# Designs tried in a protein design run: peptides against a protein of PDB entry 4Y8H. Part 111

Target 1, 196 residues: chain A of PDB entry 4Y8H
Amino acid sequence: TSIMAVTFKDGVILGADSRTTTGAYIANRVTDKLTRVHDKIWCCRSGSAADTQAIADIVQYHLELYTSQYGTPSTETAASVFKELCYENKDNLTAGIIVAGYDDKNKGEVYTIPLGGSVHKLPYAIAGSGSTFIYGYCDKNFRENMSKEETVDFIKHSLSQAIKWDGSSGGVIRMVVLTAAGVERLIFYPDEYEQL

## One batch from the design tools (peptide; made by RFdiffusion4, then SolubleMPNN)

Design b2_p29_2_s1 (from b2_p29_2, 19 letters changed)
Fold by OpenDDE base, seed 2:
Structure b2_p29_2_s1 (fold): chain B 196 residues (1-196), chain A 29 residues (1-29)
Amino acid sequence: as target 1 above (196 residues)
Amino acid sequence: SELEELLEKDKKELRKKALEEKKKTPLFL
């Protein structure tokens, strides 16, 4: 897996590959690793498909209940729920999660929750087996307050490089753009990003 | 709070599910 979330001028963009593996083999399954837990709060999933889906389902339910009682939750609140689930079950789960969301007050925010269930707020985060190949690239090329187009390009190039070197990453690159204007889903196919 | 109590129940359920999934062929992202 190669996943990332990047804050930018107008919000945040999540990105992910789509490859799934079973042991040493690539599973014949294209997965959507970008998962909605609230209208403008999404997550990137890495690790066990079952574990991360279960966690995301629980979070989504909790955020729905939260909304009914208190109104729209913050991205931090969502990250806190993820953290509680991941940390308290760290010995039983294989889950790496990036939480990203947008609201008018806080704009785009990113929280990374690696194995062990710690939580870290960052301007951008990368995770998954493919992330090891792109730490240097991302550090060099990330900038605060990029445009939407610059951020899409940054994510596309980053994930392209990760996929190039990580056998556990591949397929399509999906993105979710979260801004005041709404939610936008993007998809990029190998024919495009392999040429970068 | 009610949400906290529910979260505790969900934590327990998650542990159970994790144990059950370990018995299956795992899919990884």
Scores: peptide ipSAE 0.403, ipTM 0.873, DockQ to the pose 0.908; fails the geometry check
Fold by OpenDDE base, seed 5:
Structure b2_p29_2_s1 (fold): chain B 196 residues (1-196), chain A 29 residues (1-29)
Amino acid sequence: as target 1 above (196 residues)
Amino acid sequence: SELEELLEKDKKELRKKALEEKKKTPLFL
């Protein structure tokens, strides 16, 4: 897996590859690793498909209940729920989560929750097995307050590099753009991003 | 709070499910 979320001028963009593996094999399953837990709060998933899906389902339910009682939750609140689930079950789960969301007050925010269930707020986060190959690239090329287009390009190039070197990453690159204007899904195919 | 209590139940349920899943060949992302 190669996943990332990047804050930018107008909000936040999540990005992910789609490869799924089982044991030593690449599974014939293309997974959408970008998962909605609230209208403008999404997550990137790495690790166990089942574990991360279960966690995301629980969070989504909690945020729905939260909304009904208290109004729209903050991204921080969502990250806190993820953290509670991941940390309390860290011995039994294989889950790496990046939580990203947008609201008018806080704008785009990113919280990374690696194995172990710690939580870290960052201007951008990368995770998954492919992330090890792109720390240098991301550090060099990330800038705060990029445009949407610049951020899309940054993520596309970053994930392309990760996929190039990580056998556990591949397929399509999906993105979700969260801004005041709404939610936008993007998809990029190998024929495009492999040439970058 | 009610949500905290529910979350505690969900933590336990998640733990149980995770343990059950370990018996299967997992899919990884």
Scores: peptide ipSAE 0.400, ipTM 0.862, DockQ to the pose 0.903; fails the geometry check
Fold by OpenDDE base, seed 1:
Structure b2_p29_2_s1 (fold): chain B 196 residues (1-196), chain A 29 residues (1-29)
Amino acid sequence: as target 1 above (196 residues)
Amino acid sequence: SELEELLEKDKKELRKKALEEKKKTPLFL
């Protein structure tokens, strides 16, 4: 897996590959690793498909209940629920999650929750087996307050490089853009990003 | 809070599910 989320001028963009593996083998399955937990709060998933889906389902439910009682939750609130689940079950789960969201007050925010269930707020985050190959590239090329287009290009190039080196990453690159204007889903195919 | 109590129940359920899934061939992202 190669996943990332990047804050930019107008919000935040999540990105992910789509490859699924079973042990040493690539599974013949394309997975959507970008999962909605609230209207403008999404997550990137790495690790166990079952574990991360279960966690996301629980978070989604809790955020729905939260909304009904208290109004729209912040991205920080969502990240805290993820943390509670991941940390308390760290010995039994294989889950790496990036939480990203947009609201008018806080704008775009990114929280990374690696194995172990710690939580870290960052201007951008990368995770998954492919992330090890792109730390240098991302550090060199990330800028704060990029445009939407610059951020899409940054994520596309970053994930393309990760996929080139990581056998556990591949397929399509999906993105979700979260801004005041709403939610936008993007998809890029191998013929597009392999040439970068 | 009510949400905290529900979250505690969900934590326990998640533990049970994780143990059951370890018995199957896992799919990884």
Scores: peptide ipSAE 0.397, ipTM 0.872, DockQ to the pose 0.902; fails the geometry check
Fold by OpenDDE base, seed 3:
Structure b2_p29_2_s1 (fold): chain B 196 residues (1-196), chain A 29 residues (1-29)
Amino acid sequence: as target 1 above (196 residues)
Amino acid sequence: SELEELLEKDKKELRKKALEEKKKTPLFL
């Protein structure tokens, strides 16, 4: 897996590959690793497909209940729920999660929750087996307050490089853009990103 | 709170589910 989330001028963009594996083999399955837990709060998933889906489902339910009682949760609140689940079950789960969300008060925010269930707020985060190949690239090329287009390009190039070197990453690149204007899903196919 | 109680329940169910899923062919992201 190669996943990332990047804050930018107008919000935040999540990105992910779609490859699924089983052991040493590539599974004949394309997975959407970008999962909605609230209108403008999404996550990137790495690790066990089952574990991360279960966690996301629980978070979605909790945020729905939260909304009914208290109104729209913050991205930080969502990250806290993820943290509680991941940390308290760290011995039984294989889950790496990036939480990203947008609200008018806090704008775009990114929280990374690696194995072990710690939580870290960052201007951008990368995770998954492919991330090891692009730490240097991302550090060099990330800038704060990029445009939407610059951020899409940054993510596309980053994930393309990760996929190039990580056998556990591949397929399509999906993105979700979260801004005041709403939610936008993007998809890029190998014919495009392999040429970068 | 209600949310805290539900979260505790969900933590337990998640543990159980994780153990059950380990018996199946694991899929990874």
Scores: peptide ipSAE 0.403, ipTM 0.871, DockQ to the pose 0.893; fails the geometry check

Design b2_p29_2_s2 (from b2_p29_2, 15 letters changed)
Fold by OpenDDE base, seed 5:
Structure b2_p29_2_s2 (fold): chain B 196 residues (1-196), chain A 29 residues (1-29)
Amino acid sequence: as target 1 above (196 residues)
Amino acid sequence: SELEEILKKDKEALREKAKAAKKETPLFL
């Protein structure tokens, strides 16, 4: 897996590859690793497909309950729920999560929750087996307050490089854009990003 | 916090839901 989330001028963009594996082997299955937990709060998933789906389902449920009682949760609140689940079950879970969301007060925010269940707020985050290959590239090329287009290009190039070197990453690149204007889903195919 | 109180009350239910989800074919991302 190669996943990332990047804050930008107007909000945040999540990105992910779609490859699924059964350990050492590539499975003939394409997975959507970008998962909605609230209208403008999403996550990127790495690790066990079952574990991360269960976590996301539980978070979604709790955020729905929260909304009914207290109004729209912040991204920080969502990250806290993820953290609690990942930390308290760290011995039984294989999950790496990036939480990203947008609201009018806080704008775009990114929280990374690696194995072990710690939480870190960052201007951008990368995770998954492919992330190890792109730390240098991302650090060199990330800028604060990029445009939507610049951010899409940054994510596309970053994930393309991760996929190039990580056998456990591949397929399509999906993105979710979260802004005041709403939610937008993007998809990029190998024929495009392999040429970058 | 209010969130912590909600999470504390539902902690057991959350764990059971997570365990139930693991019964699916093991795939990795």
Scores: peptide ipSAE 0.372, ipTM 0.804, DockQ to the pose 0.537; fails the geometry check
Fold by OpenDDE base, seed 2:
Structure b2_p29_2_s2 (fold): chain B 196 residues (1-196), chain A 29 residues (1-29)
Amino acid sequence: as target 1 above (196 residues)
Amino acid sequence: SELEEILKKDKEALREKAKAAKKETPLFL
């Protein structure tokens, strides 16, 4: 897996590859690793497909309940729920989660929750087996307050490099753009990003 | 809180579902 989320001028963009594996083999399955837990709060998933799906389902339900009682949760609140689940069950879960969301008050925010259930707020986060190959690239090329287009390009190039070197990453690159204007899903196919 | 108690129950149920799913098809991302 190669996943990332990047804050930018107008919000946040999540990105992910789509490859699914079973052991050392590539499964003939394309997975959407970008998962909605609230209207403008999404997550990137790495690790066990079952574990991360269960976590996301619980969080989604919790945030729906929260919304019914208290109004729209903040991204920080969502991250705290993810953290609690991941930390309290760290011995039984294999999950790496990036939480990203947009609201009018806080704008785009990114929280990374690595294995173990710690939580870190960052301007951008990368995770998954492919992330190891792109730390240097991302550090060199990330800028705060990029445009949407610059951020899409940054994510596309980053994930393209991760996929190039990580056998456990591949397929399509999906993105979710979260801004005041709403939610936008993007998809990029190998024929496009492999040429970068 | 009431919310925490509900979350706890849901966590347990979904964890069991996740464990079952792992046994059937151990997929990784």
Scores: peptide ipSAE 0.368, ipTM 0.784, DockQ to the pose 0.702; fails the geometry check
Fold by OpenDDE base, seed 4:
Structure b2_p29_2_s2 (fold): chain B 196 residues (1-196), chain A 29 residues (1-29)
Amino acid sequence: as target 1 above (196 residues)
Amino acid sequence: SELEEILKKDKEALREKAKAAKKETPLFL
């Protein structure tokens, strides 16, 4: 897996590859690793497909309940729920989560929750087995307050490089753009990103 | 809070789901 989320001028963009593995094999399955937990709060998933899906389902339910009682939750609130689940179950879970969301008050925010269940608020985050190959690239090329287009390109190039070197990453690159204007889903196919 | 109580229950459910998932052919992301 190669996943990332990047804050930018108008909000936040999540990105992910789609490859799924089983044991030593690449599974013939394209997985959407970008998962909605609220209208403008999403997550990137790495690790166990089952574990991360279960966590996301629980968070989604909690945020729906929260909304019914208190109104729209903040991204920080969502991240705290993820953190609590991951930390308290760290011995039984294989989950790496990046939480990203947009609201009018806080704009785009990113929270990374690695194995162990710590939580870190960052301007951008990368995770998954492919992330090890792109730390240097991301550090060099990330800028605060990029445009949407610049951010899409940054994510596309980053994940393309991760996919190139990580056998556990590949397939399509999916993105979710979260802004005041709404939610936008993007998809890029191998013929579009392999040449980058 | 109600949220905390639900979260506690869900933690237990999550542990059980995680255990069950380990018995199946695992899929990884």
Scores: peptide ipSAE 0.363, ipTM 0.776, DockQ to the pose 0.882; fails the geometry check
Fold by OpenDDE base, seed 1:
Structure b2_p29_2_s2 (fold): chain B 196 residues (1-196), chain A 29 residues (1-29)
Amino acid sequence: as target 1 above (196 residues)
Amino acid sequence: SELEEILKKDKEALREKAKAAKKETPLFL
């Protein structure tokens, strides 16, 4: 897996590959690793497909309950729910999660939750087996307050490089753009990003 | 947070759901 989330001028963009593995082999399955937990709060998933889906389902449920009682939750609140689930169950879970969201008060925010269940707020985050190949590239090329187009390009190039070197990453690149204007889903196919 | 407190009350149920989900498919992302 190669996943990332990047804050930019108008909000945040999540990105992910779609490859799935089983044992030592690539599974003949394309997975959507970008998962909605609230209208403008999404997550990137790495690790066990079952574990990460269960976590996301539970978070979504809790955020629905939260909304009914208190109104729209912040991205920080969502990240806290993910953190509690991942930390309290760390001995039984294989899950790496990036939480990203947009609201008018806090704008775009990114929280990374690695395998141990810690939480880190960052201007951008990368995770998954493919992320090890692109730390240098991302550090060199990330800028704060990029445009939407610059951010899409940054994510596309980053994930393309990760996929190139990581046998556990591939398929399509999906993105989710979260801004004041709403939610936009993007998809890029190998014929486009392999040439980068 | 208030939501963290709600989650703490449901720890056992959450753990069981996570365990059940892990047993079903050997798929990895």
Scores: peptide ipSAE 0.354, ipTM 0.788, DockQ to the pose 0.608; fails the geometry check

Design b2_p29_2_s3 (from b2_p29_2, 15 letters changed)
Fold by OpenDDE base, seed 3:
Structure b2_p29_2_s3 (fold): chain B 196 residues (1-196), chain A 29 residues (1-29)
Amino acid sequence: as target 1 above (196 residues)
Amino acid sequence: SELEEILEKDKEELRKLALEARKETPLTL
């Protein structure tokens, strides 16, 4: 897996590859690793497909309950719920999660929750087996307050590089853009990003 | 807190669900 989320001028963009594996083998399955937990709060998933889906489902439920009682939760609140689930179940789960969301007060925010269940707020985050190959690239090329287009390109190039080196990453690159204007899903196919 | 109590209930169910799901779909992202 190669996943990332990047804050930018108008909000935040999540990105992910779609490859799945079973053991050491590439599975003949394309998975959407970008998962909605609230209208403008999404997550990137790495690790066990089952574990991360279960976590996301529970978070979604909690945020729905929260919304019914208190109104729209902040991204920080969502990250806290993820953190509690991941930390308290760290011995039984294999999950790496990036939480990203947008609201008018806080704008775009990114929280990374690596294996172990710590939580870290960052301007951008990368995770998954492919992320190890692109720390240098991302550090060099990330800029604060990029445009939407610059951010899409940054993510596309970053994930392309990760996929190039990580056998456990590949397929399509999906993105979710979260801004005041709404939610937008993007998809890029190998024929495009492999040529970058 | 109320959230903590809800989360405690969900932890055990989460473990069971995750274990069962892994048996059915042993996929890694």
Scores: peptide ipSAE 0.365, ipTM 0.775, DockQ to the pose 0.665; fails the geometry check
Fold by OpenDDE base, seed 4:
Structure b2_p29_2_s3 (fold): chain B 196 residues (1-196), chain A 29 residues (1-29)
Amino acid sequence: as target 1 above (196 residues)
Amino acid sequence: SELEEILEKDKEELRKLALEARKETPLTL
């Protein structure tokens, strides 16, 4: 897996590859690793497909209940729920989660929750087996307050490089853009990003 | 908080669901 989320001028963009594996084999499955937990709060998933899906489902449920009683939750609130689940179950779950969301007050925010179940607020985050290959690239090329187009390009190039070197990453690159204007889903195919 | 109470109640259920799902479909992302 190669996943990332990047804050930018107008909000936040999540990105992910779609490859899944079973043991040493690439599964013939294109998985959507970008998962909605609230209208403008999404997550990137790495690790066990089952574990991360279960966590995301529970978070989504909790945020729905929260909304019915208290109104729209903040991204920080969502991240805290993820953190609690991941940390308290760290011995039994294999989950790496990036939480990203947009609201009018806080704008775009990114929270990374690695395998240990800690939580870190960052301007951008990368994770998954492919992330090890792109730390240097991302560090050199990330800028705060990029445009949407610059951010899409940054994510596309980053994930393309990760996919190039990580056998556990591949397929399509999906993105979700979260801004005041709403939610936008993007998809890029191998014929496009392999040439970068 | 109410959210914390909900989270506490669901911890064991989460573990069970995750383990069961792993057995059926051992996929890695």
Scores: peptide ipSAE 0.349, ipTM 0.763, DockQ to the pose 0.726; fails the geometry check
Fold by OpenDDE base, seed 2:
Structure b2_p29_2_s3 (fold): chain B 196 residues (1-196), chain A 29 residues (1-29)
Amino acid sequence: as target 1 above (196 residues)
Amino acid sequence: SELEEILEKDKEELRKLALEARKETPLTL
């Protein structure tokens, strides 16, 4: 897996590959690793498909209950719920999650929750087996307050490099853009990103 | 907190769901 989320001028963009594995084999299944937990709060998933889906389902349900009582939750609140679930079940779960969201007060925010259930707020985050290959690239090329187009290109190039070197990453690159204007889904195919 | 209480109730269900899901589809992302 190669996943990332990047804050930018107008919000935040999540990105992910789609490859899944079973044991030593690439599974013939294209997975959407970008998962909605609220209107403008999404997550990137790595690790066990089952574990991360279960966590995301519980978070989504919790945020719905929260909304009914208190109104729209902040991205920080969502990250806190993820953190509690991941930390309290760390011995039984294999889950790495990046939480990203947009609201008018806080704009785009990114929280990374690696194995073990710690939480870290960052201007951008990368995770998954492919991330090991692109820490240097991302550090060199990330800038704060990029445009939407610059951020899409940054994510596309980053994930392309991760996929190039990580046998556990591949397929399509999916993105979700979260801004005041709403939610936008993007998809890029190998014929495009392999040429970068 | 109220949030913690809700999460505590969900912990056992989460463990159960995770275990069941792993048996059905042992996929890694």
Scores: peptide ipSAE 0.364, ipTM 0.775, DockQ to the pose 0.674; fails the geometry check
Fold by OpenDDE base, seed 1:
Structure b2_p29_2_s3 (fold): chain B 196 residues (1-196), chain A 29 residues (1-29)
Amino acid sequence: as target 1 above (196 residues)
Amino acid sequence: SELEEILEKDKEELRKLALEARKETPLTL
């Protein structure tokens, strides 16, 4: 897996590959690793497909309950719920999560929750087996307050490089853009990103 | 947080769900 989330001028963009594996083999399955937990709060998933889906489902439920009682939750609140689930169950879960969201007050925010269930707020985050190959590239090329287009390009190039080197990453690159204007899904195919 | 408080009440149920998830097909992202 190669996943990332990047804050930019108008919000945040999540990105992910779609490859799944079983043991040492590529599974003949395309997975959407970008998962909605609230209207403008999403997550990137790495690790066990089952574990991460279960966590996301529980978070979604709690955020729905929260909304009914208190109104729209903040991204920080969502991240705290993810953290609690991941930390309290760390011995039984294989999950790496990036939480990203947008609201009018805080704008785009990114929280990374690696194995073990710690939580870290960052301007951008990368995770998954493919992320190891692109730390240097991302550090060199990330800029704060990029445009939407610049951010899409940054993510596309980053994930393309990760996929190139990580046998556990591949397929399509999906993105979700979260801004005041709403939610937008993007998809890029190998024929495009392999040429970058 | 208020949401963490709600989550705390369901810890046991959440742990059961996590254990059940492990029994599924071992697909890795």
Scores: peptide ipSAE 0.344, ipTM 0.759, DockQ to the pose 0.608; fails the geometry check

Design b2_p29_2_s4 (from b2_p29_2, 15 letters changed)
Fold by OpenDDE base, seed 4:
Structure b2_p29_2_s4 (fold): chain B 196 residues (1-196), chain A 29 residues (1-29)
Amino acid sequence: as target 1 above (196 residues)
Amino acid sequence: SELDEILKKDKEKLREKALAAKKETPLFL
């Protein structure tokens, strides 16, 4: 897996590859690793497909209940719920989660929750087996307050490089853009990113 | 709070589900 989330001028963009593996084999399955937990709060998933799906399902339900009682939750609140689930079950879960969301008050925010269940608020985050190959690239090329187009390009190039070197990453690159204007889903196919 | 109680129950369910899932063919992302 190669996943990332990047804050930018107008909000936040999540990105992910789609490859799924089973043991040492690439599964013939294209997985959507970008998962909605609230209208403008999404997550990137790495690790166990079952574990991360279970966590996301619980968070989504929790945030629905939260909304019914208190109104729209903040991204920080969502990250806190993820953190609690991951930390308290760290011995039984294999889950790396990046939480990203947008609201009018806080704008785009990114919270990374690596194995172990710690939580870190960052301007951008990368995770998954492919992330090891792109730390240098991302550090060099990330800028705060990029445009949407610059951020899409940054994510596309980053994930393309990760996919190139990580056998556990591949397929399509999906993105979700979260801004005041709403939610936009993007998809890029190998023909579009392999040449980068 | 009510939400805290629900989350507590969900944490327990998650543990059970995670353990059960490990017995199946694992899929990884």
Scores: peptide ipSAE 0.393, ipTM 0.852, DockQ to the pose 0.893; fails the geometry check
Fold by OpenDDE base, seed 3:
Structure b2_p29_2_s4 (fold): chain B 196 residues (1-196), chain A 29 residues (1-29)
Amino acid sequence: as target 1 above (196 residues)
Amino acid sequence: SELDEILKKDKEKLREKALAAKKETPLFL
């Protein structure tokens, strides 16, 4: 897996590859690793497909209940719920999660929750097996307050590089853009990003 | 709170689900 989330001028963009593996082999299955937990709060998933889906389902339900009682949760609140689940079950779960969300007060925010269930707020985060190949690239090329287009390009190039080197990453690149204007899903196919 | 109780229950369910999932062919992201 190669996943990332990047804050930018108008919000945040999540990105992910789609490859699924079983053991050491590539599974003939494409997974959407960008998962909605609230209208403008999404997550990137790495690790066990079952574990991360279960966590996301619980968080989504929790945030629905939260919303009914208290109104729209903040991204920080969502990250806190993820943290509680991941940390308290760390001995039984294989989950790496990036939480990203947008609200009018806090704008775009990114929280990374690696194995072990710690939580870190960052301007951008990368995770998954492919992330190890792109730390240098991302550090060099990330800028704060990029435009939407610049951020899409940054993510596309970053994930393309990760996919190039990580056998556990591949397929399509999906993105979710979260801004005041709403939610936008993007998809890029190998014919496009392999040429970068 | 009610949310805390629900979260506690969900944590327990998650543990059970995680254990059950280990018996199936594991899929990884």
Scores: peptide ipSAE 0.381, ipTM 0.831, DockQ to the pose 0.870; fails the geometry check
Fold by OpenDDE base, seed 1:
Structure b2_p29_2_s4 (fold): chain B 196 residues (1-196), chain A 29 residues (1-29)
Amino acid sequence: as target 1 above (196 residues)
Amino acid sequence: SELDEILKKDKEKLREKALAAKKETPLFL
């Protein structure tokens, strides 16, 4: 897996590959690793497909209950719920989660929750087996307050490089853009990003 | 809070699911 989330001028963009593996083999399955937990709060998933889906389902339900009682939750609140689930069950879970969201007060925010269940707020985060190959590239090329287009290009190039080197990453690159204007899904196919 | 209590129950359910999943050949992302 190669996943990332990047804050930019108008919000935040999540990105992910789609490859799934089983044992030592690539599974013939394309997985959407970008998962909605609230209208403008999403997550990137790495690790166990079952574990991460279960966590996301619980968070989504929790945030629905939260909304009914207190109104729209912040991204920080969502990250806290993820953290509680991941940390308290760390001995039984294989889950790496990036939480990203947008609201008018806080704008775009990114929280990374690696194995072990710690939580870190960052201007951008990368995770998954492919992320090890692109730390240098991302550090060199990330800028704060980029435009939407610049951020899409940054994520596309970053994930393309990760996929190039990580056998556990591949397929399509999906993105989700979260801004005041709403939610937008993007998809890029190998014929495009392999040329970068 | 009520939400905290619900979350506690959900954490327990998650533990059960995680244990069950280990018995099968898992898919990884």
Scores: peptide ipSAE 0.360, ipTM 0.818, DockQ to the pose 0.897; fails the geometry check
Fold by OpenDDE base, seed 2:
Structure b2_p29_2_s4 (fold): chain B 196 residues (1-196), chain A 29 residues (1-29)
Amino acid sequence: as target 1 above (196 residues)
Amino acid sequence: SELDEILKKDKEKLREKALAAKKETPLFL
């Protein structure tokens, strides 16, 4: 897996590859690793497909209940719920989660929850087996307050490099753009990003 | 809070699901 979320001028963009593996083998399955937990709060999933799906399902339900009582949750609140689930069950879970969301008050925010269930707020986060190959690239090329287009390009190039080197990453690159204007899903196919 | 109690129950459910999932063919992202 190669996943990332990047804050930018107008909000936040999540990105992910789609490859699924079983052990050392590529599974004949393309997975959407970008998962909605609220209208403008999404997550990137790495690790166990089952574990991360279960976590996301619980968070989604929790945030729905939260909304019914208190109104729209903040991204921080969502990250806190993820953290609680991941930390309290860390002995039984293999999950790396990046939580990203947009609201008018806080704009785009990114929280990374690595294995173990710690939580870290960052301007951008990368995770998954492919992330190790792009730390240098991301550190060099990330800028705060990029445009949407610059951020899409940054993510596309980053994930392309991750996929190039990580056998456990591949397929399509999906992105979700969260801004005041709404939610936009993007998809990029190998024929496009492999040439970068 | 009420939500905290619900979350507590959900944590327990998650543990059960996680344990059950380990018995199946593991898929990884």
Scores: peptide ipSAE 0.368, ipTM 0.816, DockQ to the pose 0.897; fails the geometry check

